# Peptides against a protein of PDB entry 7BDX: the designs that were tried, part 102

Target 1, 212 residues: chain A of PDB entry 7BDX
Amino acid sequence: EMGAAACTLLWGVSSSEEVVKAILGGDKALKFFSITGQTMESFVKSLDGDVQELDSDESQFVFALAGIVTNVAAIACGREFLVNSSRVLLDTILQLLGDLKPGQCTKLKVLMLMSLYNVSINLKGLKYISESPGFIPLLWWLLSDPDAEVCLHVLRLVQSVVLEPEVFSKSASEFRSSLPLQRILAMSKSRNPRLQTAAQELLEDLRTLEHN

## One batch from the design tools (peptide; aimed at target 1 G12 T70 A74)

Design b2_p29_5_s4 (made by RFdiffusion4, then SolubleMPNN; from b2_p29_5, 13 letters changed)
Fold by OpenDDE base, seed 5:
Structure b2_p29_5_s4 (fold): chain B 212 residues (1-212), chain C 212 residues (1-212), chain A 29 residues (1-29)
Amino acid sequence: as target 1 above (212 residues)
Amino acid sequence: as target 1 above (212 residues)
Amino acid sequence: SEREKLMEELFKKTEENSERAAVEAEELR
């Protein structure tokens, strides 16, 4: 109980840039983010059996951790910190996104994808995550999710890659060969207007890249 | 582990006034401080047997909670919040200070005493804690502690009472009749300069009150 | 330990905040 309450409180206050700076200005940031990755990994590994009640203190605690990482990554100094000092956490987030089945832990997936998207605003962060082993297959695995919010945040991350020529050029061959075009075309017809728009924009960006 | 790390991080950032405002501006503050009191109470009740290693995750977690309460009470809006909305937490801190034996949990006692001192900066807070049942006996119980830092923070809280005529007048009879004058005189000869000064100042303040 | 050193640093910062709060209260008075 108290751990989840404290972590939820820290998540709430981490929406402030000044709080993110205070989190990072302390000698504890490295240890905190190291243990964050381990805790998230332990939680995802525990899911193989019991449907952990999404309302459990443990689930709330892990959601708050993912929320803190997302809020830290929303700030320039937070992105710099994560990309320079917490790469293991980024690797853990990528791994956990791969370990989760379609439709499993949707809210956690969204928070983790939002954190990766926020990291991708930094060119060094985008390079780091896009050069991770299995990154392109992971995007397509995640895009197979039945959840529209998961798919939306995957498309946003794909757009971040496509819009950066220096990153896209390195994986363009794998990207083009594995692109789930029919899935993206289906999303461009979604009843979810956010998902529809993101899929349309990505299809336009992809067409522009084929003509250049 | 992670709970203690998150709570320790929250303690560190709560040194900022803006973070305290953010903590209190969220819908979670009431629940957080309610569970804080319960957690601190559970910890103190668990001490009856095993010498909980002061270096345990549980001890660190409870120290961080007491630190957060202290830092919240250091800010005007935090004092107002505690005195208006978290009186149960203040009652818990007073109770736990009574339950702890001399020399037991010194660092926790100091943090709890600092939180009460910070609350005492608000006249409404000082009235509330000084009108608590057994407050004067509690001060003398705490002043029997062999630890100089515990005694220092007790003397600071006693000074806050003595310097407020509206509060002191209500308990002046009990205060004068139970005053451990020989103990305070011994502290005025302490080798700890902070304790020595605080005891001297309190003795001067008490002499001034006897002549008026 | 590194843990003890941090707890001491956080304790010191908390003490400094309490001292600051006392000074601010005296200035208001």
Scores: peptide ipSAE 0.290, ipTM 0.816, DockQ to the pose 0.207
OpenDDE base, seeds 1, 2, 3, 4: peptide ipSAE 0.288, 0.287, 0.290, 0.291; ipTM 0.814, 0.815, 0.816, 0.816; seed 4 fails the geometry check

Design b2_p29_6 (made by RFdiffusion4)
Pose (drawn by RFdiffusion4):
Structure b2_p29_6 (pose): chain A 212 residues (1-212), chain B 210 residues (1-210), chain P 29 residues (1-29)
Amino acid sequence: as target 1 above (212 residues)
Amino acid sequence: EMGAAACTLLWGVSSSEEVVKAILGGDKALKFFSITGQTMESFVKSLDGDVQELDSDESQFVFALAGIVTNVAAIACGREFLVNSSRVLLDTILQLLGDLKPGQCTKLKVLMLMSLYNVSINLKGLKYISESPGFIPLLWWLLSDPDAEVCLHVLRLVQSVVLEPEVFSKSASEFRSSLPLQRILAMSKSRNPRLQTAAQELLEDLRTLE
Amino acid sequence: LTTSFETEEQKARAQAVLEENEAIREELE
């Protein structure tokens, strides 16, 4: 209970750039981010499906962990630190997104997809994520999630890699062969404006790159 | 005059999340949200045989109080703090909406309805408001108000209550059937565009979940 | 203070009310 309370407080204060700089400056953050991935992996493996039932100081603990990773990656030196020091944590995030079934732990998937988008803002972070093993199959599969917030953050991550045609050119062929053009087109007609324009903007960029 | 000027200044700066977080600790020593409800209750009681005066130092004081409550509830931890600590203030707001006759204190009713909408974004806040005494009769009473802005913010709150699970097993199935569907339909053909669109959106949501 | 997760839609709804309350405040000045 005490461990989760401290992680929740750290999640609250980690929204500040001054606090994020202080976390990376203290010689204990490396250990914190290594054991963070182990705790997130342990939490996901412990779930035999079901849902989560807002596990008392268990789900709030991992949510605080993913929330901290997201708030750290939201700061320039934070996403820089993560791609240099905590590449194993990025591997764990990408692995846990594929390991989590659609509809299972939706809040954890959004927090994780938000952190991958933030790390992709760093040039090396974009290279690391896009060059990870089943990255493209993972993207199209996360789009098969019924939750609209998960679909929105998948489209924002796809748009981020698509916005760097140099990195996008390495993962060619499968971007044309396997892309769920029908699902992205359906998302460009959603009554939710943020999801609708995200898919509309991604479709504009996808059609423009195939011709230009 | 001095009290209202300081409250208006606080309403201006309360649009910042940093300021809202700073306000939530101050409620301990000086019961800011406890005495806010008393001041708002005292103001409406003082309008015995009369309606609003406006441009007054007293009118802008309570407007600033309701505006601050709304700006606090607009921040995630603000609406979380209100539903945990300031449930009495939420009671006062819901009570004063029913106590205010139609056409009386229109701007105050709109600001109060905006704060209830914000608190309803929090899961516990939604339960607390929808499970409050006389809540459905209050929605009907507020929709009988001639002012379009008040009707708009009632429909926005009703839309917030209609969306999300609320157990869904006839707990929310009866809430939808008990609404003034005729008045919502009349407001769907309204000449006020903002009101017409809110009633139209709410009607779509009522039909979608039927 | 505590922190929790909220959807992008919930953030957008709260932000819209915040901007509208700020507009009402400016009109009253």

Design b2_p29_6_s1 (made by RFdiffusion4, then SolubleMPNN; from b2_p29_6, 15 letters changed)
Fold by OpenDDE base, seed 4:
Formats: sequence, C-alpha cells, structure tokens
Structure b2_p29_6_s1 (fold): chain B 212 residues (1-212), chain C 212 residues (1-212), chain A 29 residues (1-29)
Amino acid sequence: as target 1 above (212 residues)
Amino acid sequence: as target 1 above (212 residues)
Amino acid sequence: LTSSYETEEEREKAEEVRRETQRIHEELL
C-alpha cells in the first residue's frame, strides 16, 4: 500500500519539468529506473493470463511507474537520460508490450506506449527503439488490440517512424511488406474521433511516401 | 526495494515548495499521510530493541517518509495541512519519539524532530504539539540521547516553546520544575558548534524569561 | 540552463503527451 501511494504521488508531481530535472539530477535516478524495469517485468510475468484486478496496489504501483517513465520521457533531458543511461528500461518496455496479449493490461500498455512515443520525439530515441529486434512485428501485434487507446498510441508511434526519413528508409521494405493496411483503414472509420484522426493522418503520410 | 526508491525520489523532490503544493493539491494526500503514520509506527514496533541495519530498504523507506513529512512541514500550506488534516500523523510522530530508546534510530529521530520543529513554526502547530500529553517529559527523554543531532533538534523545539509566551505560560511551571539545566549547560560546552550555539541561545532565552 | 535542443515541434508533441498522461492519471486514481 504505502509504496503504491508514494509512487502515485511521484507520478503526479513528475508532470512538472522541474521535478523531472530534480529526479534526474540525483544520484539515485539510475537505480530507480533500473528497478522500475525489473518491477514492471515481475508484474507482467506474474499475471500468468489472469486479469489482475486493476484496483490492486500492485497494479496501481506499476501504472505509477509507467506514468513516471512517460513524464520523464516528455522532457528533453529525460529522453536523453533514458536513451543514454536507461536503455534496459526501454528494452524492458518493448519486451513487456510483446508479452502482453491483446486486451490484457490495456492501461499499462497505453502508458508504456506513451513513454515510447515520448522517447521517439528525438531522433536518437526513435533510432534506438526502431532498431530494436522485432520492433515492426511488435507494432502490428499491438495494433491487433481491441482497445482504441492502445491502437491510437501504436498509430502515433508508427507515425513517428514514417515521418523520419532516416529511420523509415532502414525499415521501409519490412514496413511496406507487413503493413496491416486493412486494419488502419478500419481505424480511419472508427467512431473514436482520436483514433479516426490518427489513422487518417497516418494514411496520408504513407500515401505521400509512396509518391516520392 | 522499489517502494523505497520511489519514496526516496519523492523525498528529494519534496524539497520544492511547488512539489509540496502538488502533493497537497491531490485527493490522495490524506490517504498518503495516514498510511505514512501507520508505516512508521509498524517499523518502530518491529525493531523490538534490535538495531535494524540502517541500510535496509525498510529503514530507507521510513527515512524517506519522515523526510517527506519534514519537507511538507517546511511550507506554510503544508504545516496548515498537517495541523488541520493529519493530526494523527503528528500524534504518531510524538508517540514514536517516546517509544524509541536513547541512541536508537537516531536518523529517524532527527527527521521526526525536524518535522515537529517545522510544524512548531506556526502558532497553531506549536499549540497542538505542546498540548500533547507528556510533551514536556518527552522533550527531556529525547534530550537524554547521546547523539548531538537529536539533542540539537530537541533544543530547537524547546526554543520554539520558550519563544512563544502564549504557549510557554501554560507549561511554565512544569517546564521550570523539570528543566534539565545541567544537561543544557553541558551542551553549551559541546565540541559540536551547532549544538553549542543552540544550547547557549536557549540558556539566554530562559534567563530573559526569569527576569520578566 | 541545459539548452534542451528540443525543437518547438518536439516540445508541442511532448506537451500533448504530458496532458494525456495527466488525464490517464486522473482517470486511474
């Protein structure tokens, strides 16, 4: 209980850039993010297919951890820190997103995807995550999720790849050959306006790249 | 481990007034400080006279909690919150300071005493803690500690009482009858300059009150 | 002042995600 409460408060205050800088300026940042990855991994491995109650202290704790990572990645110095000093955490997030089944731990997936999107804002972060083994298959695995928020954040991450020619050129053949175009087209007709817009924008970006 | 790491980061960032305001602005502040008191109490009760290793995750966690309370109490709105909404935590801190033996959990005592000192900065806080049953005996119990930092913070808290006529007048007879003057005089000759100064200042303040 | 070499576009994207993270925080808690 107390750990979840403390972590939840830390998540809330980490929305501030100054707080993120304070977290990173401490000697404990490396240890914290190392243990964060391990804790998230332990949680996902413990699920064994059971829908752990979302309201459990354990779930809340892991959500708060993922939220903290997201907020850290929302700041330029935080992205740089994660990509330079906490790559194992990024690898763990990518792994956990692969280990989770469609519809499983939806809220956690959203937070993890948001963290990866934030990391992808800078070219070094985008290069690192996009060069991860199985990254393109992982995106399509995640896009099979029934949850609109999961799919939205996957589409945003796909867009980050598509909009960066230096990154997209490396994966262009794999990307084009495996692109779940029918799934994206279905999302462009979604009743969820955010998902609809993201899918439409991505389809436009993809069309622009085919004509060049 | 992860709980201690998260709590330690929260402690570090709680040195900012803005972070304290953010902590208190949330709906979870009441729950957090309630559980904080319970967690600290559970820790002290588990010691059963054993010097738990200061480097344990449990010790670090409780130190971080006490540090957070101290930092919250350093801010005006934090003091008001503690005195209005988290009195049980203040009562718990007073209790735990009484339950700990001289030389036991010195670092925790220092942090708890710092929190009480910060609460004593406002008249409402000072009134609340000084009207606590056994407060004057507790101060003298704590002043028997062999640790100079513990004694320093006790002297500061005693000074807070002495400098406030409205509070001191209520306890003046008990205070004068039980004052460990020889102990304070010994501290005024300490090799620790901070302890020496605090003891000298308190002795001067006490002399001023005897002549009025 | 570590001049974050963050472009204005990068900052806007990050700010959007911060707002969304805060919304999710409020919905979860």
Scores: peptide ipSAE 0.066, ipTM 0.784, DockQ to the pose 0.209
OpenDDE base, seeds 1, 2, 3, 5: peptide ipSAE 0.066, 0.065, 0.066, 0.064; ipTM 0.784, 0.784, 0.783, 0.784; seeds 1, 5 fail the geometry check

Design b2_p29_6_s2 (made by RFdiffusion4, then SolubleMPNN; from b2_p29_6, 16 letters changed)
Fold by OpenDDE base, seed 5:
Structure b2_p29_6_s2 (fold): chain B 212 residues (1-212), chain C 212 residues (1-212), chain A 29 residues (1-29)
Amino acid sequence: as target 1 above (212 residues)
Amino acid sequence: as target 1 above (212 residues)
Amino acid sequence: MTSSYVTEEEKEKAQEVREETQKLWEEML
């Protein structure tokens, strides 16, 4: 209970850029983010494959941790820190996104995807995550999720890759060969306007790339 | 481990006034400070009377919680919050300071005393803590501590009482009748310059009050 | 460490996600 409450407050205040700088400026940041990855991993491993995220102190705690990572990645110095000093955490997030089944821990997935999207805002971050083993298959695995918010954030991450020629060129062949075009087309007809827009924009970007 | 790390970071960033405002501006503050008191109480109750504060995740966690309270109380809105909305926490801190033996959990005592001192910066806070049952005996109990830092912070709190006529007048008789004058005189000869100064200043203030 | 230059577009994207994250935080008890 206390841990979850403390983490939740830390998540809330981490919305401030100055707080993120303060977190990262201390000698405790490395340890914190190391333990964060381990804690998130332990939580996911403890889930029975058929059990969804429960409303518990543990789930709240892990959710808050993912929120903190997201807010850190929202700041330039935070992205730099994650990519330079906390790669293991990024690898853990990627791994956990792969380990979670479709529809499992949807809220946690959203925050983890948001964190990866924020990391992808700069070229170094985007390069790192896109060069991760199995990254493209992971995107399609995540896009198989029935949840519209998960799919939305996947599409946003895909768009970050597609919009960066230096990154896209490295995996363009794999990307094109495995693209779930029918799934994306279906999403472009979604009743969720955010998902619809994201899918439509991605389809436009992909069409542009086919002509170049 | 993770809880202690999170709380430690929250403590660190709570040194900022804006962070304190952010903590208190949320709907989660009341719950956090309620659980804080319970957690601190549970920790102290778990201590064997002969065991000092151990270097453990639990001790670090509780230490960080006390640090957060101290930093909150350093800010005007934080003092207001504590006195208006978290009186149970203040009562808990007073209780725990009484339950701890001389020399026991010295670092925790220091932070708790610092928090009470910060609360005492405003008249409402000082009134509240000074009107607590057994407050004057508690001061003398704490002043029996062999640790100079504990005694220093006790003297500072005593000085806050003595310097406020409206507060001092309410307990002046009890204060004068129970004053450990010889102990304070001994502290005025301490090799610790901070303790020496605090004891000397308090003795001067007390002399002034005897002549009025 | 030289903080990497952040474009206005990057700032806007990051701000959007911060706001989204804040909404999720507000929804938590």
Scores: peptide ipSAE 0.211, ipTM 0.832, DockQ to the pose 0.199
OpenDDE base, seeds 1, 2, 3, 4: peptide ipSAE 0.205, 0.209, 0.207, 0.206; ipTM 0.831, 0.832, 0.831, 0.833

Design b2_p29_6_s3 (made by RFdiffusion4, then SolubleMPNN; from b2_p29_6, 17 letters changed)
Fold by OpenDDE base, seed 4:
Structure b2_p29_6_s3 (fold): chain B 212 residues (1-212), chain C 212 residues (1-212), chain A 29 residues (1-29)
Amino acid sequence: as target 1 above (212 residues)
Amino acid sequence: as target 1 above (212 residues)
Amino acid sequence: MTASYESEEEIAKAEEVRRETDELHEELL
């Protein structure tokens, strides 16, 4: 209980850039983000058996941790910190997104995807995550999720890759050969307006790249 | 581990007034401070047997919680929140300070005393804690501690009572009859300069009250 | 160390996701 409550408060206050700077300015930041990855990993590994009640203190704790990472990645110094000093956490997030089945831990996936999207805002972060082993297959695995919010955040992350020529050029062959075009086209007709828009924009970006 | 790390970060960032306002502005603040008291109480009750390693994750967790309470009480809205909405926490802190033996949990005592001192900055807070059952005996119990920092913060809290005529008048008889004058005089000769100064100032304040 | 000036576009993207994270925080609480 108390740990989840404390982390939830820390998540809420981490929406402030000044709080993120304060977190990162401390000597405990490295340890905190290292343990964050381990805690998230432990939680995801525990899901193999028991339907952990989605509203458990442990689930709330992990959601808060993922939210904190997202908020840290929302600012320039936070992105730089994560990519320089917390690569293991980013690798863990990528791994956990791969380990989770479609429809499993939707809210956690959304938060983790948001964190990766934030990391992708700068070229260094985008390079790091996009050069991760299995990154492209991971995107397609995640895009198979029945949840519209998961798919939305995957599309946004795909868009970050497509919009950066230096990154896209390295993976263009694999990307084009594995692109789940029918799935993205289906999303562009979704009743979810956010998902629909994101899928349409991505399809437009992809069309632009094929004509160049 | 992770809970202690998260609480430690929350403690660090709670040094900001804006962070305290953010903590208090949420609907989770009441629950958080309720659980804080329970967690601190559980920790102190667990000390009866095992010498919990002072540097345990649990100890660090409780220190961080006490630090957060201190930082919340450092600002006007935080004091008002504690006295209006978290009286059980204040009562718990007073009880725990009484339950701890001299020399036991020095750092926790210091943090709890600092929180009570901060609460005592406003008249409403000072009234509330000073009207608590056994408050005067508690001050003398704490002043028997061999630790100079504990004694320093007790003296500061005693000074807050003595400097407020409306509060002091209600307890003046009990205060005068139970005052450990020899102990305070010994502290006024301490080699610890902060303790020495605080004891001297309190003795001067007491002399001023006897002449009026 | 040149503080890499975050582009207005990078700021806007980060602010959008921050807002969405805050919305999720409110929904989860």
Scores: peptide ipSAE 0.069, ipTM 0.790, DockQ to the pose 0.215; fails the geometry check
OpenDDE base, seeds 1, 2, 3, 5: peptide ipSAE 0.063, 0.065, 0.058, 0.062; ipTM 0.789, 0.789, 0.788, 0.789; seeds 1, 2, 3, 5 fail the geometry check

Design b2_p29_6_s4 (made by RFdiffusion4, then SolubleMPNN; from b2_p29_6, 16 letters changed)
Fold by OpenDDE base, seed 4:
Structure b2_p29_6_s4 (fold): chain B 212 residues (1-212), chain C 212 residues (1-212), chain A 29 residues (1-29)
Amino acid sequence: as target 1 above (212 residues)
Amino acid sequence: as target 1 above (212 residues)
Amino acid sequence: MTSSYETEDEKAKAEEVREETERLHQEML
């Protein structure tokens, strides 16, 4: 209970850039983000058995952790920190996104995807994430989710890749060969306006890349 | 582990006034501070048995909680919040300070005393604390501590009382009758410069009150 | 602290996600 409450408050205040700088300026940042990854991993591993009530203190705690990571990644120095000093956390997030089944832990997936998207704003971050083993298959795995919000954030992450020539060139062959075009086309017809727009934009970007 | 780490970070960032405002601006502030009191109480109650290693995650967590309360009380809106909406927490802190033996949990005592001192900056807070049952005996109990830092913060809290005529007048009889003058005089000769100064100043303030 | 240079495009993207993160935070609370 108390841990979840404290972490939830920390999530809320971490929306401030100054708070993120304060978090990172401390000597405990490395340890905190290391334990964050471990905690998130432990939570996801626990789901293979018990119906963890999504409303548990543990779930809230993990959501808050993912939210903190997202907020840290939302600023330049936070992105730099994660990419330089907390790569294991990024690896963990990628792994956890792979371990979760479609429809499982939707809110957590969204937050983790948002954190990865934020990291992808930095070219170094985008390079790191996109060069992770199984990254392209992971994107498609996540895009198979029935949740529109999960799919939206996947599409945004895909867009980060396709819009960066230096990154896209490295994965272009695999990307083109495995692209779930029909799925993306279906999303471009979604009733969810945000998902629809993101899918349309991505399809336009992809068309532009085929002509060049 | 993770809870303690998160709470420690929250403590660190709560040194900012803007962070305190953000904490209090949320709908979860009341719940957080309620659970804070309960958590601190549970910790202190657990000490009557096992030698809780002071370096445990639990100890660190409780220290961080006390630190957060201190930082919240350091600003005007935080003091107002505590005095208006979290009186149970203040009562808990007072109780815990009474439950702890001399030399026991020194660091926690210091943080709790600092929080009470900060609350005492607000006249409403000072009134509330000073009107708590057994407050005067509690001050003397705490002043019996062998730790110079504990004693320092007790003296500062005593000074807050004596410097406020409206508050001091209500307790003046009890205060005068129970004043551990010899103990305070001994502190005025302490090798700890901060303790020495605080004791000297308090003795001067007390002398001024006797002549009026 | 080497303020890592952030482009205006990077800032805009980051701001959008901050706003979205805050929205989700409010929905989860």
Scores: peptide ipSAE 0.184, ipTM 0.808, DockQ to the pose 0.200
OpenDDE base, seeds 1, 2, 3, 5: peptide ipSAE 0.167, 0.164, 0.170, 0.173; ipTM 0.807, 0.807, 0.808, 0.808; seeds 1, 2, 5 fail the geometry check

Design b2_p29_7 (made by RFdiffusion4)
Pose (drawn by RFdiffusion4):
Structure b2_p29_7 (pose): chain A 212 residues (1-212), chain B 210 residues (1-210), chain P 29 residues (1-29)
Amino acid sequence: as target 1 above (212 residues)
Amino acid sequence: EMGAAACTLLWGVSSSEEVVKAILGGDKALKFFSITGQTMESFVKSLDGDVQELDSDESQFVFALAGIVTNVAAIACGREFLVNSSRVLLDTILQLLGDLKPGQCTKLKVLMLMSLYNVSINLKGLKYISESPGFIPLLWWLLSDPDAEVCLHVLRLVQSVVLEPEVFSKSASEFRSSLPLQRILAMSKSRNPRLQTAAQELLEDLRTLE
Amino acid sequence: SVDSLFEETSEKLAKPELEETSEKLAKPE
């Protein structure tokens, strides 16, 4: 209970750039981010499906961990630190997104997809994520999730890699062969404007790159 | 005069999340949200055989109080703090909406309805408002108001209550059927564009979940 | 001033936690 309360407080204060700089400056953050991935992996493996039932100081603990990782990656030196020091944590995030079934732990998937988008803002972070093993199959599969907020953060991540045609050029062929053009087109007609324009903007960029 | 000027200044700065977080600790020593409800209750009681005066120092004081409550509930930890600590203030807001006759204190009713919408974004806040005494009769009473802005913010709150699970097993199935569907339909053909669109949106949501 | 604050307050209505958290996404340096 005490462990989760401290992680929740750290999630609250981690929204500040001054606090994020202080976390990376203290010589204990490396251990914190290594054991964070282990705790997130342990939490996901412990779930035999079901849902989560807002596990008392268990789910709130991992949510605080993913929330902290997201708030750290939201700051320039935070996403820089993560791609240099905590590349194993990025591997764990990408692995846990594929390991989590559609509809299972939706809040955890959004927090994790938000952190991958943030890390992709860093040039090396974009290279590391896009060059990870089944990255393209993972993207199109996360789009098969019924939750609209998960689809929105998958489209924002796809738009981020698509916005760097150099990195996009390495993962050619499968971007044309396997992309769920139909699902993205359905998302460009959603009554939710943020999801609708995200898919509309991604479609504009996808059609423009195939011709230009 | 001085009290209202300081409250208006606080309403201006309360649009910041940093300021809202700073306000939530101050409620301990000086019961800011506890005495806010008393001041709002005292103001409506003082309008015995009369309606609003406006441009007054007393009118802008309560407007600033309701505006601050709204700006606090607009922040995630603000609406979380209100439903945990300031449930009495939420009771007062819901009570004063029913106590105010139609056409009386229109601006105050809109600001109050905006704060309830914001608190309803929080899961516990939605339960607390929808399970409050006389809540459905209050929605009907507020929709009988001639002012379009008040009707708009009632429809926005009703839309917030209609969306999300609320157990869904006839707990929300009866809430939808008990609404003034005729009035919502009349407001869907309204000459006020903002009101017409809110009633149209709500009607789509009522039909979608039927 | 009061009228302006009234209009401003009406624009900044609350959103779900995840939506507000997403507003704080990282930007290029």

Design b2_p29_7_s1 (made by RFdiffusion4, then SolubleMPNN; from b2_p29_7, 10 letters changed)
Fold by OpenDDE base, seed 2:
Structure b2_p29_7_s1 (fold): chain B 212 residues (1-212), chain C 212 residues (1-212), chain A 29 residues (1-29)
Amino acid sequence: as target 1 above (212 residues)
Amino acid sequence: as target 1 above (212 residues)
Amino acid sequence: LMDQLFEETEKRLAVPELEELAEKAAKPE
């Protein structure tokens, strides 16, 4: 209980850039983000047996951790910190997104995807994520999620890759062969306007890059 | 582990007034401070059986909570919040200071005393604390602590009472009869310069108020 | 609240400047 409450407060205040700078300026930042990854991993591993109540203190705690990571990644110095000093956490997030089944832990997936998207704003972060082993298979897996918010954030992450020629050129052939283009096309016909728009934009970007 | 790390980060960032405002502006502040008091009380109650390692995750967690309360009380709106909306936490802190033996949990005592001192900056907070049942016996108990930092923070709290005529006049006779004046006089001869100064100043203030 | 925090995630909030109050804030040791 108290841990989840404290972490939730820390998540709330981490929306401030000054708080992010204060977190990162401390000697405990490295340790905190190391334990964060371990805690998130332990939580996801615990799901194989128990219907974790989505509203459990444990779930709330892990969601707050993922929220903190996302808010840190929203800040330039936070992205630099994560990419330079907390790569294991990024690897953990990528792994956990792969380990989670479609429809499992939707809110956590969205927060983790938001964190990856924020990291992808940094070219070094984008390169690190996109060059991660299994990244394209992971996109395929995540785009199979029934949740529209999960799919939206996956499409945003894919768009970050596609809009960066220096990254996309390295993987363009694999992206063209391995992306579920039919699934993205189906999303462009979604009743969800955000998902529809994001899928349409990505399809337009992909077409533009096919003709160049 | 992770809870203690998160709470420690929250403690660190709570040194900012904006963070305190953000904590208090949230709908979770009341719940957080309620659970804080309960957590601190549970920790102190656990000490009767186990030599709690001072460096345990549990100890660190409780210290961080006490630090957060102190930093909230350092801000005007935080004092107002505590005095208006979290009186049970103040009562808990006063109780725990009474329940802890001399030399027991020194760091926690100091943080709790700092929180009470900060609350005492508000006249309403000072009145609330000083009018609490057993306050003067508590001061006597705490001034028996072998720790110089504990004693220093007790003297500062006593000084807050003595410097406020509207508060001191109500309790002046009880203060004069129940304060361990000989102990305070012994502290004025301490080798610790901070303790020495605080004890000397308090003795001067008490003398001034005896002649008026 | 999680939904609010979720919606505020990635948003820059404007933070006002702090006045230095002379009161000693507790810091983690």
Scores: peptide ipSAE 0.033, ipTM 0.760, DockQ to the pose 0.124
OpenDDE base, seeds 1, 3, 4, 5: peptide ipSAE 0.027, 0.022, 0.027, 0.029; ipTM 0.752, 0.760, 0.758, 0.760; seeds 1, 5 fail the geometry check

